# Designs tried in a protein design run: peptides against a protein of PDB entry 3V4O. Part 107

Target 1, 234 residues: chain A of PDB entry 3V4O
Amino acid sequence: DQPLAKDKVALLIGNMNYREHPKLKAPLVDVYELTNLLRQLDFKVVSLLDLTEYEMRNAVDEFLLLLDKGVYGLLYYAGHGYENFGNSFMVPVDAPNPYRSENCLCVQNILKLMQEKETGLNVFLLDMCRKRNDYDDTIPILDALKVTANIVFGYATCQGAEAFEIQHSGLANGIFMKFLKDRLLEDKKITVLLDEVAEDMGKCHLTKGKQALEIRSSLSEKRALTDPIQGTEY

## One batch from the design tools (peptide; made by RFdiffusion4, then SolubleMPNN)

Design b2_p18_7_s3 (from b2_p18_7, 5 letters changed)
Fold by OpenDDE base, seed 2:
Structure b2_p18_7_s3 (fold): chain B 234 residues (1-234), chain A 18 residues (1-18)
Amino acid sequence: as target 1 above (234 residues)
Amino acid sequence: SEEEKLTEEWAKEGLTPL
């Protein structure tokens, strides 16, 4: 009963050079490392850096066009972000200060659109802060999600907490990616894989009590990133 | 250990939030 993917598609976004917000460093290397790993897993990977709101929306639209019934979709984001009322918002590099939901991309809206494609698996890896944006009082009315039982969120940090990057020897990595990359190629159910990453992160003394991986999933099948693409034999 | 050294170096450099 090996699960099969019709195809595997990933969109990786790393935002660093913000116009009106602090610049980041980690997304550059993190996107690069993740790109290489996902390609080894036979994902079709589109990796983009420093996207404006317009460019981000276009990238997501193009990503969605590649999704179809049984396709594995993975969205990775590294950059500024926030969470309010259970909704995650990715901040484009041209977002104003302060930014609001109207300036940002709502992850749950993207998930809704992915569900409409009848994907085989929807994975979100969100390497961003999850603090409440006090400058945004908007309560978005989102369309209800369908019960697809194929959703996995890997949040780099807990609700209401920050995610961090570390610079070493001229390179910067997110704490999340530092541990994720060591296990990403393992042939395990994606939630099990992420749980192991969470344990590895938990051993990091620097982020103890500051950052912890949160896994949110509704996944009724043993789906892995290593699942073969339909029609391919190894 | 090398891990301890790295951890110490990281602690000196500090973490920055995303």
Scores: peptide ipSAE 0.312, ipTM 0.696, DockQ to the pose 0.257; fails the geometry check
Fold by OpenDDE base, seed 3:
Structure b2_p18_7_s3 (fold): chain B 234 residues (1-234), chain A 18 residues (1-18)
Amino acid sequence: as target 1 above (234 residues)
Amino acid sequence: SEEEKLTEEWAKEGLTPL
């Protein structure tokens, strides 16, 4: 039987114009292109650029209010980030230098809150670096996650590695989005789709040995971004 | 393709970590 979504909601965040950190370029185009693609997939999309910590937290709160039982939730982030002890941190544009976890948004905390909504699918697409932040020595104590078997992480790069953009081009995609956008509309299980994106990225010698897609999933059902919304006629 | 190779060679100088 074809899996159904109760609804499909996406929050896209692109941070570029940092106050205390290097400026980025790709998130602008990446958010724009991903917005158009997800709308073609009947997602309700909220796209935001250059968010402060306060604005990011508010955006996540509003996003969570749209989630409910059986809803597909997708969070995309492009910007500065880091990973400490397996936890992913998104960096707001007003974060200090150096930043710490208290200045950032923890993705795993968002996942915990999404699980409380009994969502049908939780997808995280994280286009950020995953290097250890040595200025943050805090070991987070996170609440235990539920066993929901509906979680997919697409990391733009490997653990401890960097993700890249091309700044000497006018309007260029980040490396992750360059390959993701070509397959996103395919009617395939989301993990299969991302695996194919990983293979495409692996054939590009531009970032060979520098950046590779990592997929981390617990997905027991054949869920796709193309899954129809229940109660709608197509 | 040759075009892809040229694009990648040119782009290598512009790679910036996020």
Scores: peptide ipSAE 0.312, ipTM 0.689, DockQ to the pose 0.290
Fold by OpenDDE base, seed 1:
Structure b2_p18_7_s3 (fold): chain B 234 residues (1-234), chain A 18 residues (1-18)
Amino acid sequence: as target 1 above (234 residues)
Amino acid sequence: SEEEKLTEEWAKEGLTPL
């Protein structure tokens, strides 16, 4: 049976112009290209750049308001980030130096809130570093997640590793988006799609030994980004 | 494309961490 989405909603955040941290370049084009692709997949896409903490929290809140039972939710983030104790933190452009968890948005907290909406699919595409932030010793006490079996994480890099962009050329994709964009429109289970992206990236000599895609999923159904929206005929 | 390949070669020294 072909899975159906009640709706498909995506929030894309690209942070580049940090106040107290190195500026990035790739998130601009990455968000732009991903926006166009997801729109081709009939996602309702909100794309935002250079968000402060306040703006990021508001964007997430608005995103969550669009989620409901059976809705596909996709969150993409490109920017500075870190991972402490398995929790992913997105860094706003106005984050202090050093930044701590209270200055950042925890992805797992967002996931919890998405689960409360009884979404049909929760996809996180995180194009950020996953190194530990030694300046943040906080161990977040997160609420327990439900067993929804509809969760997919695509990490641009491995645990404890960095994700990269290309700086010396004109506007170019980050490494993750470079490979993701070539397969994103394929009608495949999202985990299978990401696995193929991982293989493509693995063939790239530029990032061999430096960056590799990690997929973390609990997805019991053959959900694809190409799944039709309920009540629509294609 | 050849341009993409060239860009990739240049990128070997131009990778910047996020």
Scores: peptide ipSAE 0.351, ipTM 0.711, DockQ to the pose 0.302
Fold by OpenDDE base, seed 5:
Structure b2_p18_7_s3 (fold): chain B 234 residues (1-234), chain A 18 residues (1-18)
Amino acid sequence: as target 1 above (234 residues)
Amino acid sequence: SEEEKLTEEWAKEGLTPL
């Protein structure tokens, strides 16, 4: 049976122009390219750049309002980030140096809120570093997640590692998006699709031993980004 | 720092960490 989505909604955030941290370049192009691809997949896409903490929190809140039972939710983030104790933190452009968890958005908290919406699929594509932030000693106590078996994480890099952008030319690209964009439109289970992206990335001589895609999933159904929206006759 | 050194080396190769 072909899985159906009630709707498909994506929030794409690209942070580049940090006030107190190194500026990035790739998120601009990566968000743009991903926006175009997801629109071809009939996602309702909100794409935002250079968000402050306040703006990021508002964007996530508005994103959550668009989620409901059976809706496919996709969150993409490109920017500075870190991972402490298995929790992923997205860094706003106005974050202090050093930043702490209180200055950042915790992805797992967003996931918890998405689960409360009874979504059909939760996809997180995190194009950020996953190194430990030594300046943040807080151990977040997160609310227990439900067993929804509809969760997919695509991490641009391995635990404790960095993710990179290519700055050889005037147009910078993230390594993750470079390979993801080539397969994103394929009608495959999302975990299978990401596995193929991982293989493609593994052939990249630039990032061998530096960056590798990690897939973390609990997905009990064959869900794809290409799944049709219920009630749409395309 | 060692991290800064690695960053500089990778920057020479056109890679910048996020």
Scores: peptide ipSAE 0.323, ipTM 0.693, DockQ to the pose 0.626

Design b2_p18_7_s4 (from b2_p18_7, 7 letters changed)
Fold by OpenDDE base, seed 1:
Structure b2_p18_7_s4 (fold): chain B 234 residues (1-234), chain A 18 residues (1-18)
Amino acid sequence: as target 1 above (234 residues)
Amino acid sequence: SEWEELTKKYSEEGLTPM
């Protein structure tokens, strides 16, 4: 009894050329590599780099328009970010220094909107730091999430920790993407797949004790990124 | 390739915090 997706849609955002913050390197390569992999999995992929706040909000809005009942939605973000009070914030390239929540996109708000679309699967892959932003102590008022049991978060790092990028002998990758790309095409429940990625990351001596993958999920079905699209024959 | 050229611009050796 193979689960079926009504469709599969992914939005990939890589922010690196920040105006008021340190520039990053990995998002360029990471978005590219993930794009190619997700396309092999028959995702409709929109990949964008160096988005302003306005552009990010528009991209998310357009992404949400592609979501509907039973659709698999995947949001990948690589860039600066922070986590306050359990909420993840993606930082646009034009964010001020210091930035606050009003300058950023809250992932949990996006999740709420995805739930309203009655999606079949909601996957967030967040390749960003998860340190608290000390310049913003505002507690966001978030609406309660629905119980949909179709949510998976893959955090590149642990709560309160940093994510890293590395260039060893080739192109620079985020540590998360370095290991994710090796397993992404496997026909496994997404949480199982990510757990294996976590184990692979744990073998990296460079980030041992510095960065570890965290999986947060509420997924009651054996949903995989490899699940076929309904009405398609292979 | 064009992609390789672009990636070279952003390549950095070592471990860098994101």
Scores: peptide ipSAE 0.179, ipTM 0.534, DockQ to the pose 0.275
Fold by OpenDDE base, seed 4:
Structure b2_p18_7_s4 (fold): chain B 234 residues (1-234), chain A 18 residues (1-18)
Amino acid sequence: as target 1 above (234 residues)
Amino acid sequence: SEWEELTKKYSEEGLTPM
């Protein structure tokens, strides 16, 4: 009755050294810490920093090549981003100012491609702002998602809000990663795990009324990041 | 470690939007 993954693959992207936008700091440490944690969970992890649009698209393509039927896919992004019409856009470091959807990578499009690979689980952890980009009124035309009931979004912030990084001495993580890292190794359904992270983050005085974790899921099975890989003895 | 040294660079007070 224990869910099994055929394999587990993660792509982690941290963009901080933007050319035409404010520099960030947290993505570096956040990607590093998450990489170490996911490796403990037997994920094959690809971690990349400061990607141009071209490099980001290539990274996603390479990530998709590692996915197949029953594989757990996890995408983590830390950097600038926005959300228009319910679609999340990750901003490459070479994006113009202002950026448009054509300059960015749409997360929902990646999800569609993951579904085509017949993945066992699709997890998106998006540590970026979700404000509307008023400089881009383009309505993205995306194909409808399949009903796979294996999708989990962890948004570092609520719809229309900003995500924040802490730049206090000794605090290197973004708010989301600060709390996520403490629970990530727990053997719990991923949505339950994220709910607990949300509660922990809610106790943070610094972000009260400014940032709250949002979980969006369609997950019909009790799947966890700790699920064993099929054929592997533990 | 290198990462420990990098974390020491965080000295700015407050929250920065991402």
Scores: peptide ipSAE 0.232, ipTM 0.564, DockQ to the pose 0.322; fails the geometry check
Fold by OpenDDE base, seed 5:
Structure b2_p18_7_s4 (fold): chain B 234 residues (1-234), chain A 18 residues (1-18)
Amino acid sequence: as target 1 above (234 residues)
Amino acid sequence: SEWEELTKKYSEEGLTPM
């Protein structure tokens, strides 16, 4: 049977103009291109750039309000980030140097809240570094996740590694988005799609041995970003 | 392609950590 989404909602965040950290360039183009692709997939897309902590938290709150039973939720983030103890942290543009968990948004916390909405699919595409932040010694104690078997993480890089952009070219995407955009419209299970993206990215000599896509999933159903929305004609 | 050219031209020095 063809899986159906009640609705499809995406929040895209690209942080570039950091106050206390190196500025980035790729998120602008990456968010723009991903926005256009997701709209072709009938996602309701909110795309935001250069968010402060306050603005990021508000954006996530508003995003969560759009989620409901059977809704497909996609969160894309491009910017500075880190990973401590398996928890991913997105860094707002006004984060101090050094930043800590209290200055950042924890992706796994967002996932917990998404699970409470009984979503049909939760996709996280995280184009950020995953190196440990040695300045943050806090061990987050998060609430236990539900067993929903509808979770997909696409990490632009492997655990403990960096994600890269090319700043010398004003037209170049981040490495992750370059390969993701070529396959995003394919009617395939999202984990299969990302696996193919991983293979394509693995052929890129520019980041070979430096950046590799990691897929982490618990997805028991054949869910695709191309899945039709209930009550709609295609 | 542009990316093939970039891959050939740029090393890790052309990459910026995110």
Scores: peptide ipSAE 0.188, ipTM 0.663, DockQ to the pose 0.324; fails the geometry check
Fold by OpenDDE base, seed 3:
Order: structure tokens, then C-alpha cells, then sequence
Structure b2_p18_7_s4 (fold): chain B 234 residues (1-234), chain A 18 residues (1-18)
């Protein structure tokens, strides 16, 4: 009755020390806390900070090698980013100013590759800005996605909006992680869990009117991050 | 584990794993 994962793997990337862009602070704590939580959920977690384009691409490639039929894959990113034409771009620390799509990693391309692996669940948690990059006029030609009905996007902010962190404090979470960490261990369908996080964020006076979680999903099964790994179920 | 190996690899390449 309950869905099972063949395995659960997560890649967490936090970019802070940009060479040509403003430095961030929250990704350090956010990646750390999320790592600990996902490990409690029996995810195999690789967490990396301050990756160049080359390093990010390599990390994603290695991540994809661990994916297979029925595996739960989770990609978390905290850093600079943008969204053009519905495509999310993660910005490496060595990206030029201004950056373009050729300098960045497209999340939707990663999703396509994950689909080819016949994964059981694909979760993307993107803690980055989603403003359009006016310096990037490239229209990406993406291949059509398969109908897998196992996709969940958690965007830290709305389309065209910014994601925020508290920079004046020593060790503070980004806004998204501040609320996500309180619910991540709950045994609920991942979309339901994220919806509750969205409500929590919406009730906060600090974030109201500034940042709101967006959930985009095609998930036909009751998949949860708490789902047991095959062979460990009772 | 596969992830430990990856972490080690990235560390050797100058990455900052957590």
C-alpha cells in the first residue's frame, strides 16, 4: 500500500562566495541543517558549498549516476539564480557578471536526465531568486518531458520574485529553510508537507508580501520523504 | 558508501563538503 523507495539520494548545493556577485551567508547553515534532517530520513546525502560551474556539473553527473529505477532523488540548491521562460538556472560561484544560461545549470535539464533514470520521485527545492535575467536572451530548447507523475518543485519564492536571507546575523537561515526545517520530518505526502510550509511562511509578518513558497507538482502517488527503502520495510 | 567516496573525491578536488 505504501510506496517504497529503492534508495534515497540527495545532492545539496549551497553557493555563497561568489566571485563577481554579492556574497550570501544563509546557504551554509541551510545546507547543514537540511543535511542533518535528510540523513534522519535515511537519505544518502552529498552536501557541497561554493561550487564552480565545472564542479557543479560534475556533482550533478555523479548524482545522476546514483539514480536508478525507483530511487528517490532530491536536489536542493541555495544561492543566486534566475528564471527565464519557466526554466530555473542555478548560478555557480565563478559565473561572470552578467551571467547567461551557458554559465549556469538548468534544473529542467537535470529533471529530464532524472526521468531517463526512471526514478521513483524527483524533488527539487530551489532556494534562489526567480527574477528574469534580462541579460540572457537565450531561449532554451528543451526536450519534451516524459509523463512520469513523480515531480515536485518547491520554489522558495514566487515567479519573478526574490528569495531572502538575514545577512546581519551570524548564523541565520534563509527564509525558506527557516520554515521547511520545522516540518521536513513529518510523515506526509511531500506536496502536503510543502503546502503546510507555505502556510507557515504566509502567516509570518516578516515574509508576508515579500516572499511566498510556490509548489509545482505532478505527483500521482502518495510519496513522502519518510517512505521506507525497499528491504527495510516491515 | 558511494556518497562517502563522492565526498572524498570532491574534497580532494578542493570542494567544500558538509
Amino acid sequence: as target 1 above (234 residues)
Amino acid sequence: SEWEELTKKYSEEGLTPM
Scores: peptide ipSAE 0.054, ipTM 0.564, DockQ to the pose 0.023; fails the geometry check

## One batch from the design tools (peptide; made by RFdiffusion4, then SolubleMPNN)

Design b2_p19_1_s1 (from b2_p19_1, 12 letters changed)
Fold by OpenDDE base, seed 5:
Structure b2_p19_1_s1 (fold): chain B 234 residues (1-234), chain A 19 residues (1-19)
Amino acid sequence: as target 1 above (234 residues)
Amino acid sequence: MVELSEEDIAAALAALAAE
């Protein structure tokens, strides 16, 4: 009855020093803070910054090699991005201007590959904009996803909107991570946890009416990031 | 992710001060 993970693995990517796009500052701090929190939750964490397209694809491949049946997988991304026709695209630092889907990594494709590993839980935390990219008219044709009922998306913002960071302070931080970090260690179902983060963000005057957390899930079981790893002394 | 504008920050600070 107590949910158990065979293992817990996280890949954190923060892109900030873009070559052809505005530079960001928050991903550095956000990745660092999230790394520390996830390690407290006994996640095996790989944290990477400023990845080219080639490096991002390699990182995802290596991440997938760590996944297996019953493993909890978490992917966090902070950087530039866009959403076309319900598909999320993460932008590498060497992406051209303008970028297109062939220059970026599609999150839904990664999800499909995670499903093939028969993971116990798939969590995506996407701190990126979700505005339509008008320079990309490609309609992605993706393979049908399996019905695994173990998927959770935490979008930093709602569809068609932007995700913001604060750069005027010595410690730059994304709005999403500002509130997520305060709740992440709570022993709650991941969707409930994110719902509380959404309410906290809703009280923020900095982004009221401009940014709102969106939760998309098909999680049929009570799963939490605090779930113990089977066979351990936890 | 995009940077908040100075105008947005100023407006937020003003709103907080008015509470």
Scores: peptide ipSAE 0.343, ipTM 0.816, DockQ to the pose 0.801
Fold by OpenDDE base, seed 2:
Structure b2_p19_1_s1 (fold): chain B 234 residues (1-234), chain A 19 residues (1-19)
Amino acid sequence: as target 1 above (234 residues)
Amino acid sequence: MVELSEEDIAAALAALAAE
């Protein structure tokens, strides 16, 4: 009883050339690496770099249009971000300094919209910091999520902590992607796969005590990124 | 994301060498 995906669609966003914030380097390589891997997994991948708020919102809207019943949706983000009151915010490259929630994209809002599409799997890979933004005291009012039991969050770091990248000696890679890429093609339940990544990351001396992968899921089925697309394998 | 400091990198390398 191999789970099947109606289709597999991924949106990858890497923001690095910020106008009012420190520039990053890892998102470029990370998006590239992940794109290649997801394509090997037969994902339809849209990879975008250095998106403004307007462009990010449009990209998400277009991504949502590709989702439908039974479709696997994967959203990857690498860049600046923050987390307030359990809500994750992705920071566009044109965000002001300081940025607020109205300048950013709320991941939980995207999740809500994905649920409305009756997707088969919703995967969020968030390679961003999860520290509170002290300059934003707004409490977003979000609609209650449905119980779809198909949600997986892979946070590059734990709540209240930072996610790191390496820019030393010509190397540019996020710590999260450094370990994720080695296991992404494994035919395993996505939560199991991420758990292994977490263990690998835990052995990294670069971020020991500073960054730890967090998995949040309600996935009640053995869904994997390797699951075949309906109508192709059968 | 934030960039790892040179100090962090150096410390990690030292830790690896000590193993």
Scores: peptide ipSAE 0.340, ipTM 0.812, DockQ to the pose 0.770
Fold by OpenDDE base, seed 3:
Structure b2_p19_1_s1 (fold): chain B 234 residues (1-234), chain A 19 residues (1-19)
Amino acid sequence: as target 1 above (234 residues)
Amino acid sequence: MVELSEEDIAAALAALAAE
């Protein structure tokens, strides 16, 4: 039977104008392109750029308020980031140098909160580096996750690796978004869709041996971003 | 994200030209 979403909500964050870290360019274009695509998929999309820690936390809080039972939630992040002990950290533009976990937003904590909302699908698209932050030796104590079988992580790169953007030729694009945008509208299980994106990325000479898409999922249903919204919301 | 180096770009272009 065709899976249905009670609603579809996406929060897109693109951080590029960092105060104490190298500036990026791709997040601007990538957020814009993804916004347009997700709106075509009937997502309610909130797109924000260059968020401070305070603003990011507020944005996530507001995003969570839009989630409810059966709602599809999608979080996209493009910017600086790191991964320590399996935990992904998004770096706000006002993060100090060096930054620590206390300065950043932990994706897994957001997931925990999304699970409490009994969402129908939780998708994280993280276009950030996943290298270990040696300046952060804290071991996060995370709450245990529920077994919801509705989680999909699309990491732009492998654990311990970097995610790249192209700033050449006057146009900036993230490698991940370059390939994701070509398939995002396909009516396929989200994990299958991302797997195809992974193969497309694998053919890119720019990032061979340097960046590869990683999919981590616990998705027991054939959920797709194209799934229709239940009821008369639209 | 990090910016792809000019060296990486050049290498990619060379690889494409070799195909």
Scores: peptide ipSAE 0.340, ipTM 0.813, DockQ to the pose 0.788
Fold by OpenDDE base, seed 1:
Structure b2_p19_1_s1 (fold): chain B 234 residues (1-234), chain A 19 residues (1-19)
Amino acid sequence: as target 1 above (234 residues)
Amino acid sequence: MVELSEEDIAAALAALAAE
């Protein structure tokens, strides 16, 4: 009755040294911290920093190759981003100013590809702004998603809002990661875990009224990041 | 992501100190 993962694979992308956009600092520290935590959870973690569009697309392709039936897939992104018409776009470091959807990676497209792999769990942790990009009026034509009931989105902020970082010394400069890291190792359903993170973050005076975690889930089973890998002893 | 302003940080610290 204990849910099992065939394997657990995570791709972590942190973009901070943008060519044509403001520099960030949090992604470096946050990716590092999350890497260590996920490895403690027996995730196979690929962590990459400052990826160009080409490199990001390649990284996603390689990530997808590691996915298969029953595999837990986790995608974490920290950097610039935007959301248009419900679609989330991750911004590569070499994106032009202004950038458009064609310059960025659409998370929903990645999700579609993950579904084709028949993964056991799809978790997206998006530490980026979700403001509308007024310079892009394109409405992406996306393929219909399958009903897999195993999708969890953890947005660092609400729709139309910003995600913040603190450019001071610390183990986590991003507000989202600051609170996520404290609970990530808990043996709880991932949506319950994120809900607790949301409550913790809600008490932060730094971003009160400015940033709030949003959870979007179709997860119909009790799946946790702590779930054991099939064939292993714990 | 966007950087919190010094003003935002100062305001938050002040709020914490007032509690």
Scores: peptide ipSAE 0.344, ipTM 0.810, DockQ to the pose 0.783

